# Peptides against a protein of PDB entry 3HTU: the designs that were tried, part 6

Target 1, 75 residues: chain A of PDB entry 3HTU
Amino acid sequence: RRPEEWGKLIYQWVSRSGQNNSVFTLYELTNGEDTEDEEFHGLDEATLLRALQALQQEHKAEIITVSDGRGVKFF

## One batch from the design tools (peptide; aimed at target 1 F24 V66 G71 F75)

Design b1_p11_5_s4 (made by RFdiffusion4, then SolubleMPNN; from b1_p11_5, 6 letters changed)
Fold by OpenDDE base, seed 2:
Structure b1_p11_5_s4 (fold): chain B 75 residues (1-75), chain A 11 residues (1-11)
Amino acid sequence: as target 1 above (75 residues)
Amino acid sequence: SLMDKIKEAAE
């Protein structure tokens, strides 16, 4: 899958998951319990970042960088 | 925590 395709899958999960919190650490998104059953679980961070960057271009996500790491907010 | 910092930055 291309990063853009991963982005689509991730965003689809976000949209249908119904979770109140739309903010994730990058690690949580691909390694957390909430996504264990998703195809993108275990996705390498490099590909994840590219996927999220694609979503960011579409204004569907915002990658958040802090001193201790990165996360993402979905819209 | 990292999550707290991210959430804060997301505001």
Scores: peptide ipSAE 0.645, ipTM 0.923, DockQ to the pose 0.816
OpenDDE base, seeds 1, 3, 4, 5: peptide ipSAE 0.557, 0.546, 0.566, 0.569; ipTM 0.910, 0.908, 0.911, 0.913

Design b1_p11_6 (made by RFdiffusion4)
Pose (drawn by RFdiffusion4):
Parts: structure tokens; C-alpha cells; sequence
Structure b1_p11_6 (pose): chain A 75 residues (1-75), chain P 11 residues (1-11)
């Protein structure tokens, strides 16, 4: 599955829960306790990072760099 | 905390 197909699925989960301006760690998206039964749970950080970059190009997400890791804000 | 502060600074 390509980066942008994960991007669409990630974006849909965020939009439907009312988290349209929420901030997430990349870890919590693929390994957190809220996304356990989500389809993208277990996705590697490299593919997730590319899916997020595709969303950023669509102005649907902003990747945040915080020293020892990565996060993302969705719009 | 730092991530949420940077995230709150975005629009």
C-alpha cells in the first residue's frame, strides 16, 4: 500500500472523530491505545512519515519536529 | 508538552 493510501485512511479516522485540529505523535498513531483496532495500527514510522508528507502537500497536516521524535497536526 | 505547545502555535 502506497504512502498516500495510508494518508487517506489516516485522514479519515482523524476527521470522523472530531479531531480536526488535534496533535498526535507518530508513535501514538501506529502504536497508541486509541488506535489499537484501527487499520493503520502497526504501520512502520517510515511509511507513516511519507503518508503524512502526502497529507502535508494537500494542506491536510503539518509535521512537527520535537527533538527526539516526530508529531503531526491535522486540519 | 513541547509538541502540544508547537501544535497550539499552528493554525
Amino acid sequence: as target 1 above (75 residues)
Amino acid sequence: TELFEKGAALS

Design b1_p11_6_s1 (made by RFdiffusion4, then SolubleMPNN; from b1_p11_6, 6 letters changed)
Fold by OpenDDE base, seed 1:
Structure b1_p11_6_s1 (fold): chain B 75 residues (1-75), chain A 11 residues (1-11)
Amino acid sequence: as target 1 above (75 residues)
Amino acid sequence: SELEELGKSLK
């Protein structure tokens, strides 16, 4: 899959999962309990980041980079 | 963590 294809799957999950919040650490998306049954669970962080960057270009996500990690806010 | 705190503020 291409990064944008992964991004689509991730965003579909976010949109349909009914999450109480739309802010995640990158780790939560690919290693968290809530995504264990998703195809993108276990996705390497480099590919995940590219997927999120694709979503960011579409204004569907905002990657947050701080001193002790990275996260993402979905819109 | 800083990320967690920022995330909480964004929620």
Scores: peptide ipSAE 0.142, ipTM 0.722, DockQ to the pose 0.428
OpenDDE base, seeds 2, 3, 4, 5: peptide ipSAE 0.113, 0.111, 0.110, 0.112; ipTM 0.703, 0.699, 0.694, 0.702

Design b1_p11_6_s2 (made by RFdiffusion4, then SolubleMPNN; from b1_p11_6, 6 letters changed)
Fold by OpenDDE base, seed 1:
Structure b1_p11_6_s2 (fold): chain B 75 residues (1-75), chain A 11 residues (1-11)
Amino acid sequence: as target 1 above (75 residues)
Amino acid sequence: DELKKLGESLS
């Protein structure tokens, strides 16, 4: 799958799962309990980042980088 | 979590 395709799957999950919060660490998306049954679970961080960057270009997400790590906010 | 706190503050 291309990064854009992964991004689509991730965003579909976010949109359909009824999440209470739309802010995640990158680790939570691919290694968290809530995504264990998703195709993108276990996705390498490098590919995940590219997928999120694709979503960011579409204004569907914002990658957050702080001193203690990275995360993403979905819109 | 500081990361989530920061992200949520941007909402």
Scores: peptide ipSAE 0.122, ipTM 0.708, DockQ to the pose 0.688
OpenDDE base, seeds 2, 3, 4, 5: peptide ipSAE 0.122, 0.117, 0.114, 0.113; ipTM 0.709, 0.703, 0.701, 0.708

Design b1_p11_6_s3 (made by RFdiffusion4, then SolubleMPNN; from b1_p11_6, 5 letters changed)
Fold by OpenDDE base, seed 5:
Structure b1_p11_6_s3 (fold): chain B 75 residues (1-75), chain A 11 residues (1-11)
Amino acid sequence: as target 1 above (75 residues)
Amino acid sequence: SKLEELGASLS
């Protein structure tokens, strides 16, 4: 899958689960309990980041980088 | 967390 395709799957999960406007760490998306049954669970962080960047281009997400880590807010 | 708090303030 291409990064944008992963992004689509991720956003579909966010939308269907009613978690728009929620904030996640990158770790939570791919390693969290809430996504254990999702295809993107276990996705490497580098690919995840590219997927989220694709969503960011569409204004569906905003990647957050702070001194103690990275996260994302979905819209 | 700090990350979540910062994210929550974004619009």
Scores: peptide ipSAE 0.133, ipTM 0.726, DockQ to the pose 0.873
OpenDDE base, seeds 1, 2, 3, 4: peptide ipSAE 0.116, 0.119, 0.120, 0.118; ipTM 0.715, 0.717, 0.718, 0.717

Design b1_p11_6_s4 (made by RFdiffusion4, then SolubleMPNN; from b1_p11_6, 6 letters changed)
Fold by OpenDDE base, seed 2:
Structure b1_p11_6_s4 (fold): chain B 75 residues (1-75), chain A 11 residues (1-11)
Amino acid sequence: as target 1 above (75 residues)
Amino acid sequence: DKLLELGKSLS
């Protein structure tokens, strides 16, 4: 899968699970309990970041980068 | 989680 395809899967989960307007750490998205049954669980961070960047271009997400890590807010 | 809390505070 291409990064943008992963982004689509991630956003589909966000939408169908009612997580819009929620904030997650990158780790939480791919290693958290809430996504254990999702195809993107376990996805490497590099690919995840590219997927989220694709969503960001579509204004569906905003990557949050601070000195102590990175997260994402979904819209 | 500080990052999570920070992000949520921005929403």
Scores: peptide ipSAE 0.111, ipTM 0.715, DockQ to the pose 0.566
OpenDDE base, seeds 1, 3, 4, 5: peptide ipSAE 0.105, 0.109, 0.102, 0.106; ipTM 0.711, 0.714, 0.711, 0.710

Design b1_p11_7 (made by RFdiffusion4)
Pose (drawn by RFdiffusion4):
Structure b1_p11_7 (pose): chain A 75 residues (1-75), chain P 11 residues (1-11)
Amino acid sequence: as target 1 above (75 residues)
Amino acid sequence: SEEDIEELLAK
């Protein structure tokens, strides 16, 4: 599955829950306790990062760099 | 933003 297909699924989960301006770590998206029964749970951070970059190009997300890791804000 | 960075550090 390509980066942008994961990007669409990631974006849909965020939008439907009312988290349209929420900030997430990349880890908690693929490994957190809120996304356990989500389809993207277990996705590697590299592919996730690319899916997020595709969303950023669509102005749907902003990747945040915080020293020892990565996060993202959705719009 | 700084607030977003603070939220991520708190996590």

Design b1_p11_7_s1 (made by RFdiffusion4, then SolubleMPNN; from b1_p11_7, 5 letters changed)
Fold by OpenDDE base, seed 1:
Structure b1_p11_7_s1 (fold): chain B 75 residues (1-75), chain A 11 residues (1-11)
Amino acid sequence: as target 1 above (75 residues)
Amino acid sequence: SKEDIEKLKKM
């Protein structure tokens, strides 16, 4: 799958799941309990980042990079 | 970690 395709799958999950909080760590998305049954679970961080960057380009996400960690906010 | 998640979610 291309990064854009992964991005689509991730965003679909975010939308369908109806999460109360739209902020995630990168680790949470691919290694968390809430995504165990998703196709993108276990996705390598490098590919994940590219997927999120694709979503960011579409204004569907904002990648958060701070000294204390990395995450993403979905819109 | 859980702490990292909580920190980011407060942003």
Scores: peptide ipSAE 0.120, ipTM 0.721, DockQ to the pose 0.148
OpenDDE base, seeds 2, 3, 4, 5: peptide ipSAE 0.119, 0.119, 0.120, 0.118; ipTM 0.724, 0.721, 0.725, 0.723

Design b1_p11_7_s2 (made by RFdiffusion4, then SolubleMPNN; from b1_p11_7, 4 letters changed)
Fold by OpenDDE base, seed 2:
Structure b1_p11_7_s2 (fold): chain B 75 residues (1-75), chain A 11 residues (1-11)
Amino acid sequence: as target 1 above (75 residues)
Amino acid sequence: SEEDIAKLKAM
């Protein structure tokens, strides 16, 4: 899958799962319990980041990169 | 980690 294809799968999960929080760490998205049954579980961080960057270009996500943490906010 | 998750979500 291309990064934008992964992004589509991730965003579909976010938008349809009825999550209480739209903010995730990168680790939570691919290693957390909430995504265990998703195809993108276990996705490497580099590919995940590219997928999220594709979503960010579409204004569907904002990547949060600060010194003490990395994550993403979905819209 | 869970601590990192809590920290980020508190931003």
Scores: peptide ipSAE 0.143, ipTM 0.747, DockQ to the pose 0.143
OpenDDE base, seeds 1, 3, 4, 5: peptide ipSAE 0.140, 0.143, 0.137, 0.141; ipTM 0.742, 0.745, 0.742, 0.750

Design b1_p11_7_s3 (made by RFdiffusion4, then SolubleMPNN; from b1_p11_7, 4 letters changed)
Fold by OpenDDE base, seed 1:
Structure b1_p11_7_s3 (fold): chain B 75 residues (1-75), chain A 11 residues (1-11)
Amino acid sequence: as target 1 above (75 residues)
Amino acid sequence: SAEDIEKLKAM
């Protein structure tokens, strides 16, 4: 899969999962309990980041980089 | 980590 294809799958999950909060750490998305049954679980962080960057270009996500970690906010 | 999640979600 291409990064933008992964991004589509991730965003579909976010949209359908009924999450109260739309902010995640990168680790949470691919290694967390809530995504264990998703195709993108276990996705390497580099590919994940590229997927999220594709979503960011579409204004569907914002990658958050702070001194104490990285995450993403979905819109 | 849980700490990281709390920090980000507070933003």
Scores: peptide ipSAE 0.135, ipTM 0.735, DockQ to the pose 0.151
OpenDDE base, seeds 2, 3, 4, 5: peptide ipSAE 0.135, 0.132, 0.133, 0.134; ipTM 0.731, 0.734, 0.730, 0.735

Design b1_p11_7_s4 (made by RFdiffusion4, then SolubleMPNN; from b1_p11_7, 3 letters changed)
Fold by OpenDDE base, seed 5:
Structure b1_p11_7_s4 (fold): chain B 75 residues (1-75), chain A 11 residues (1-11)
Amino acid sequence: as target 1 above (75 residues)
Amino acid sequence: SEEDIEKLKAM
């Protein structure tokens, strides 16, 4: 899958599970309990980041990069 | 890590 395709799957989960406006760490998205049953669980962080960047271009997410922990907010 | 989750969500 391309990063954009992963982004689509991730956002579909966000929308269908009612996680809009939620904040996640990148770790939580791919390693958390809430996504254990999702295809993107276990996705490598590099690909995840590119997927989220694709969503960010569509104004569906905002990647938060701070010195003590990165995350993402979905809209 | 799980520890990072609480830190980020506290912001």
Scores: peptide ipSAE 0.130, ipTM 0.751, DockQ to the pose 0.136
OpenDDE base, seeds 1, 2, 3, 4: peptide ipSAE 0.129, 0.130, 0.125, 0.126; ipTM 0.739, 0.738, 0.733, 0.731

Design b1_p11_8 (made by RFdiffusion4)
Pose (drawn by RFdiffusion4):
Structure b1_p11_8 (pose): chain A 75 residues (1-75), chain P 11 residues (1-11)
Amino acid sequence: as target 1 above (75 residues)
Amino acid sequence: SEDEEILLEKF
């Protein structure tokens, strides 16, 4: 599955729950306790990073760099 | 920033 297909699925999960301005770690998206039964749970950080970059190009997300890791804000 | 502080709390 390509980066942008994961991007669409990630974006849909965020939009439907009312987290349209929420900030997430990349880890908690693929490994957190809220996304355990989500389809993207277990996705590697590299593919997730690319899916997020595709969302950023669509102005649907902003990738945040915080020293020892990565996060993201959705719009 | 505020978002970076939220992430630091999360990490």

Design b1_p11_8_s1 (made by RFdiffusion4, then SolubleMPNN; from b1_p11_8, 5 letters changed)
Fold by OpenDDE base, seed 3:
Structure b1_p11_8_s1 (fold): chain B 75 residues (1-75), chain A 11 residues (1-11)
Amino acid sequence: as target 1 above (75 residues)
Amino acid sequence: SEDEKKLREML
């Protein structure tokens, strides 16, 4: 899958899962318990970042960086 | 990571 295709899958999950919080760390998005059954679970961080950058270009997400920590806010 | 934990706590 291309990064933008991964982005689509991730955003679909966010939209359909009814999450109360729209903010995730990169780690919990691909390694957390909430996404264990999703195809993007275990996705490498580099590909994940590119996927989120694609969503960011579409104004569907914003990547957040604090010190060495990174997260994403979905819209 | 510990840094991402800090991020989560701040958000």
Scores: peptide ipSAE 0.340, ipTM 0.826, DockQ to the pose 0.152
OpenDDE base, seeds 1, 2, 4, 5: peptide ipSAE 0.331, 0.308, 0.280, 0.326; ipTM 0.822, 0.814, 0.800, 0.821

Design b1_p11_8_s2 (made by RFdiffusion4, then SolubleMPNN; from b1_p11_8, 4 letters changed)
Fold by OpenDDE base, seed 1:
Structure b1_p11_8_s2 (fold): chain B 75 residues (1-75), chain A 11 residues (1-11)
Amino acid sequence: as target 1 above (75 residues)
Amino acid sequence: SEDEEILRKML
């Protein structure tokens, strides 16, 4: 799958899940219990980042990078 | 997670 395709799957999950909180660490997206049944569970972080960057270009996400880690806010 | 909560406070 292309990064954009992964991004689509991730955003579909975000939309369908109806999560009240739209902020995640990158680790939680691919390693958390909430996404255990999703195709993108276990996705390597490098590919995940590219997927999220694709979503960011579409203004569907904002990647947060701080000294203590990285996260993402979905819109 | 704790990291997630920290991120939430930044937004």
Scores: peptide ipSAE 0.137, ipTM 0.711, DockQ to the pose 0.153
OpenDDE base, seeds 2, 3, 4, 5: peptide ipSAE 0.122, 0.135, 0.135, 0.134; ipTM 0.708, 0.704, 0.704, 0.704

Design b1_p11_8_s3 (made by RFdiffusion4, then SolubleMPNN; from b1_p11_8, 4 letters changed)
Fold by OpenDDE base, seed 3:
Structure b1_p11_8_s3 (fold): chain B 75 residues (1-75), chain A 11 residues (1-11)
Amino acid sequence: as target 1 above (75 residues)
Amino acid sequence: SEDEEKLREML
């Protein structure tokens, strides 16, 4: 899958799962219990970042980078 | 995780 295709799958999960919080760390998104049964679970961080960047270009997400952590906010 | 807690505190 291309990064933008991964982004689509991730965003679909966010939209359909009815999450109260739309903010995730990159780690919990691919390694957390909530996504354990999703196809993108275990996705490498580099590909994940590219997927989220694609969503960001579509104004569907905002990547948050801090000195000691990274995350994403979905819209 | 520690990252999650820190990020949640900031947002």
Scores: peptide ipSAE 0.269, ipTM 0.792, DockQ to the pose 0.155
OpenDDE base, seeds 1, 2, 4, 5: peptide ipSAE 0.265, 0.251, 0.265, 0.264; ipTM 0.798, 0.786, 0.791, 0.789; seed 1 fails the geometry check

Design b1_p11_8_s4 (made by RFdiffusion4, then SolubleMPNN; from b1_p11_8, 6 letters changed)
Fold by OpenDDE base, seed 1:
Structure b1_p11_8_s4 (fold): chain B 75 residues (1-75), chain A 11 residues (1-11)
Amino acid sequence: as target 1 above (75 residues)
Amino acid sequence: SKDVEILKKML
């Protein structure tokens, strides 16, 4: 899959699951319990980041980078 | 996890 294809799958999950908190850590998305059954579970962080960057370009997400970690806010 | 929650507060 291309990064934008992964991004689509991720965003579909976010939208359909109706998460009350739209902010995630990158680790949580690919290693968390909530996504255990999703195709993108276990996705390497580099590919995940590219997927999220594709979503960011579409104004569907904002990648947040801080000194102690990285996360993403979905819109 | 606790670590995730801590990180979320920073984001």
Scores: peptide ipSAE 0.145, ipTM 0.728, DockQ to the pose 0.196
OpenDDE base, seeds 2, 3, 4, 5: peptide ipSAE 0.140, 0.136, 0.139, 0.138; ipTM 0.739, 0.738, 0.725, 0.730

## One batch from the design tools (peptide; aimed at target 1 V23)

Design b1_p12_1 (made by RFdiffusion4)
Pose (drawn by RFdiffusion4):
Structure b1_p12_1 (pose): chain A 75 residues (1-75), chain P 12 residues (1-12)
Amino acid sequence: as target 1 above (75 residues)
Amino acid sequence: EATLKEEAEAAA
């Protein structure tokens, strides 16, 4: 599955729950306790990062750099 | 992980 197909799925989960301006760590998206039964749970950080970069190009997400890791804000 | 989340919220 390509980066942008994960990006669509990631974006849909965020939009439907009312988290349209929420900030997430990349870890909690693929490994957190809220996304355990989500389809993207277990996705590697590299592919997730690319899916997020695709969303950023669509102005649907902003990747945040915080020293020892990565996060993202969705719009 | 909690510290990283707080720092990410502060950056946003």

Design b1_p12_1_s1 (made by RFdiffusion4, then SolubleMPNN; from b1_p12_1, 8 letters changed)
Fold by OpenDDE base, seed 2:
Structure b1_p12_1_s1 (fold): chain B 75 residues (1-75), chain A 12 residues (1-12)
Amino acid sequence: as target 1 above (75 residues)
Amino acid sequence: MEELLKKAKEAA
């Protein structure tokens, strides 16, 4: 899958689960309990970041970079 | 993870 395709799957999950406007760490998205049954669970962080960047271009997400790491807010 | 989450939420 291309990053854009992963982004689509991730955002579909966010929407279906009613978690728009929520914030996640990158780890939570791919390693968390809430996404355990999702196709993107276990996705490598590099690909995840590219997927989120694709969503960011579509104004569906905002990547948050702090000194101690990164998170993402979905819209 | 929680500290990062807190910081991320504060930055959002």
Scores: peptide ipSAE 0.159, ipTM 0.748, DockQ to the pose 0.932
OpenDDE base, seeds 1, 3, 4, 5: peptide ipSAE 0.155, 0.154, 0.157, 0.158; ipTM 0.744, 0.744, 0.746, 0.748

Design b1_p12_1_s2 (made by RFdiffusion4, then SolubleMPNN; from b1_p12_1, 8 letters changed)
Fold by OpenDDE base, seed 2:
Structure b1_p12_1_s2 (fold): chain B 75 residues (1-75), chain A 12 residues (1-12)
Amino acid sequence: as target 1 above (75 residues)
Amino acid sequence: MEKLLEEIKKKA
């Protein structure tokens, strides 16, 4: 899958999961318990980042960079 | 991990 395709799958999950919190660390998005049953679970961080960047271009997500890592906010 | 999440939420 291309990054934008992964992005679509990720955003689809976010939209349908009914999550109260739309903010995630990159780690929990692909390695966390909440996404264990998703196709993108285990996705390498490099590809994940590209996927999120694709979503960011569509204004569906915002990658957040802090001193000790990165996360993402979905809209 | 929770600490990182908190930092991210503060910026979100």
Scores: peptide ipSAE 0.372, ipTM 0.855, DockQ to the pose 0.871
OpenDDE base, seeds 1, 3, 4, 5: peptide ipSAE 0.356, 0.352, 0.357, 0.366; ipTM 0.849, 0.848, 0.850, 0.853

Design b1_p12_1_s3 (made by RFdiffusion4, then SolubleMPNN; from b1_p12_1, 10 letters changed)
Fold by OpenDDE base, seed 5:
Structure b1_p12_1_s3 (fold): chain B 75 residues (1-75), chain A 12 residues (1-12)
Amino acid sequence: as target 1 above (75 residues)
Amino acid sequence: MEELLKKIKEKA
């Protein structure tokens, strides 16, 4: 899958799931309990980042960088 | 990880 395709899958999950908070660390998106049954679980962080960057271009997500790592906010 | 999550949420 291309990064854009992964982005679509991720955003579809965000949209259809009942998340109380749309903010995630990159780690919990691919390694967390909430996404254990999703196709993108276990996805390497590099590919994940590219997928999120694709979503960011579409104004569907915002990648957040802090001193200890990165996360993302979905819109 | 919880601390990182906190920082991310605070910045969001």
Scores: peptide ipSAE 0.413, ipTM 0.870, DockQ to the pose 0.860
OpenDDE base, seeds 1, 2, 3, 4: peptide ipSAE 0.405, 0.412, 0.392, 0.402; ipTM 0.867, 0.870, 0.863, 0.866

Design b1_p12_1_s4 (made by RFdiffusion4, then SolubleMPNN; from b1_p12_1, 9 letters changed)
Fold by OpenDDE base, seed 2:
Structure b1_p12_1_s4 (fold): chain B 75 residues (1-75), chain A 12 residues (1-12)
Amino acid sequence: as target 1 above (75 residues)
Amino acid sequence: LEELLEKIKEKA
């Protein structure tokens, strides 16, 4: 899958599960309990980041970078 | 994880 395709799957989960306006760490999104049953669980961080960047271009997500990590807010 | 999440939420 291309990054934008992963992004689509991720945002589908966000929408269906009512996680809009929620914040996740990148690790939590792919390794956390909330996404254990999702296809993107276990996705490598590099690909995840590209997927989220695609969503960010569509104004569906905002990647948040802090000194010691990254996360994402979904809209 | 919680600490990082807190930092992110503060910035968001």
Scores: peptide ipSAE 0.279, ipTM 0.803, DockQ to the pose 0.917
OpenDDE base, seeds 1, 3, 4, 5: peptide ipSAE 0.251, 0.253, 0.261, 0.258; ipTM 0.785, 0.786, 0.791, 0.790

Design b1_p12_2 (made by RFdiffusion4)
Pose (drawn by RFdiffusion4):
Structure b1_p12_2 (pose): chain A 75 residues (1-75), chain P 12 residues (1-12)
Amino acid sequence: as target 1 above (75 residues)
Amino acid sequence: SELKEEAEKAAE
C-alpha cells in the first residue's frame, strides 16, 4: 500500500472523531492505545512519515519536529 | 508523555 493510501485512511480516522486540529506523535498513531483496533496500527514510521508528507502537500497536515521524535497536526 | 507535551507546545 502506497504512502498516500495510508494518508487517506489516516486522514479519515482523524476527521470522523472530531480531532480536526489535534496534535499526535507518530508513535501514538501506529502504536498508541486509542488506535489499537485501527487499520494503520502497526505501520512502520518510515511509511507513516511519507503518508504524512503526502497529507502536508494537500495542506491536510503539518509535520512537527520535536528534538527526539516526530509529531503531526491535522487540519 | 514528554514527547507529546513538547509536540503540543511546538504546535502553538

Design b1_p12_2_s1 (made by RFdiffusion4, then SolubleMPNN; from b1_p12_2, 5 letters changed)
Fold by OpenDDE base, seed 2:
Structure b1_p12_2_s1 (fold): chain B 75 residues (1-75), chain A 12 residues (1-12)
Amino acid sequence: as target 1 above (75 residues)
Amino acid sequence: SELLEKAKEAAK
């Protein structure tokens, strides 16, 4: 899958599960309990970041970079 | 986690 395709799957989960306006660390998104049954669980962080960047271009997510790590807010 | 809290605050 291309990063954009992963982004689509991730955002579909966000919408279906009612996680719009939720904030995740990148780790929680791919390694957390809430996404254990999703296809993108276990996705490598580099690919995840590119997927989220694609969503950000569509104004569906905002990547949050702080001094001690990164997260993402979904809209 | 601390990162999550910081990210949530930054997202407000």
Scores: peptide ipSAE 0.162, ipTM 0.746, DockQ to the pose 0.854
OpenDDE base, seeds 1, 3, 4, 5: peptide ipSAE 0.159, 0.155, 0.152, 0.147; ipTM 0.743, 0.741, 0.730, 0.728

Design b1_p12_2_s2 (made by RFdiffusion4, then SolubleMPNN; from b1_p12_2, 4 letters changed)
Fold by OpenDDE base, seed 2:
Structure b1_p12_2_s2 (fold): chain B 75 residues (1-75), chain A 12 residues (1-12)
Amino acid sequence: as target 1 above (75 residues)
Amino acid sequence: SELLEKIKKAAE
């Protein structure tokens, strides 16, 4: 899958999951319990980042970088 | 986690 295809899968999960909070660390998005049953679980962070960057271009996500890590907010 | 809290705060 291309990064933008991964992005689509991730965003579909976000949209359908009914999560009360749309903010994730990159780690919990691919390694957390909430996404354990998703195809993108275990996705390498480099590919994840590219996927999220694709979503960001579509204004569907915002990658948040802080001093000690990265996360994402979905819209 | 502390990182998550920082990110949530940054997202506000």
Scores: peptide ipSAE 0.560, ipTM 0.908, DockQ to the pose 0.826
OpenDDE base, seeds 1, 3, 4, 5: peptide ipSAE 0.522, 0.526, 0.526, 0.529; ipTM 0.902, 0.903, 0.903, 0.903

Design b1_p12_2_s3 (made by RFdiffusion4, then SolubleMPNN; from b1_p12_2, 5 letters changed)
Fold by OpenDDE base, seed 5:
Structure b1_p12_2_s3 (fold): chain B 75 residues (1-75), chain A 12 residues (1-12)
Amino acid sequence: as target 1 above (75 residues)
Amino acid sequence: SSLLEKIKKAAE
């Protein structure tokens, strides 16, 4: 899958899962319990980041960078 | 985690 295709899958999960928390660390998104059954679980962080960047271009996500890590806010 | 809290705070 291309990064934008992964982005679509991720955002579909965000939109349909009913999760009340739209902010994740990148680790949570691909290694957390909430996404354990999703196709993108275990996705390498480099590909994940590119997927999220694609979503960010569409104003569907914002990648957040702090001193000791990264996360994402979904809209 | 502390990282999660930092991210969530930054997202506000």
Scores: peptide ipSAE 0.490, ipTM 0.892, DockQ to the pose 0.823
OpenDDE base, seeds 1, 2, 3, 4: peptide ipSAE 0.480, 0.484, 0.477, 0.482; ipTM 0.890, 0.891, 0.889, 0.892

Design b1_p12_2_s4 (made by RFdiffusion4, then SolubleMPNN; from b1_p12_2, 6 letters changed)
Fold by OpenDDE base, seed 2:
Structure b1_p12_2_s4 (fold): chain B 75 residues (1-75), chain A 12 residues (1-12)
Amino acid sequence: as target 1 above (75 residues)
Amino acid sequence: SELLKKAKEAAK
């Protein structure tokens, strides 16, 4: 899958899962309990980042960079 | 997670 395709799968999960709080660390998104049953669980961080960057270009996500790591907010 | 907390605060 291309990064854009991963982005689509991730955003579909976000949209359908009814998340009360749609902010994640990158680790939680691919290694957390909430996504254990998703195809993108276990996705390498480099590919994940590119997927999220694709979503960001579509204004569907915002990558958050802080001094001690990175997260993402979904819209 | 402190990172998660910080990210959530930054996202407000």
Scores: peptide ipSAE 0.179, ipTM 0.759, DockQ to the pose 0.816
OpenDDE base, seeds 1, 3, 4, 5: peptide ipSAE 0.175, 0.172, 0.168, 0.170; ipTM 0.756, 0.756, 0.746, 0.747

Design b1_p12_3 (made by RFdiffusion4)
Pose (drawn by RFdiffusion4):
Structure b1_p12_3 (pose): chain A 75 residues (1-75), chain P 12 residues (1-12)
Amino acid sequence: as target 1 above (75 residues)
Amino acid sequence: EATLKARAEAAA
């Protein structure tokens, strides 16, 4: 599955729950306790990062760099 | 992980 297909799915989960301006770590998206039964749970950070970059190009997400890791804000 | 999340929220 390509980066942008994960991106669509990631974006849909965020939008439907009312988290349209929420900040997430990349880890908690693929490994957190809120996303355990989500389809993207277990996705590697490299593919996730690319899916997020695709969303950023669509102005749907902003990737945040915080020293020892990565996060993202969704719009 | 909680520290990372707090820093990410502050950066945003």

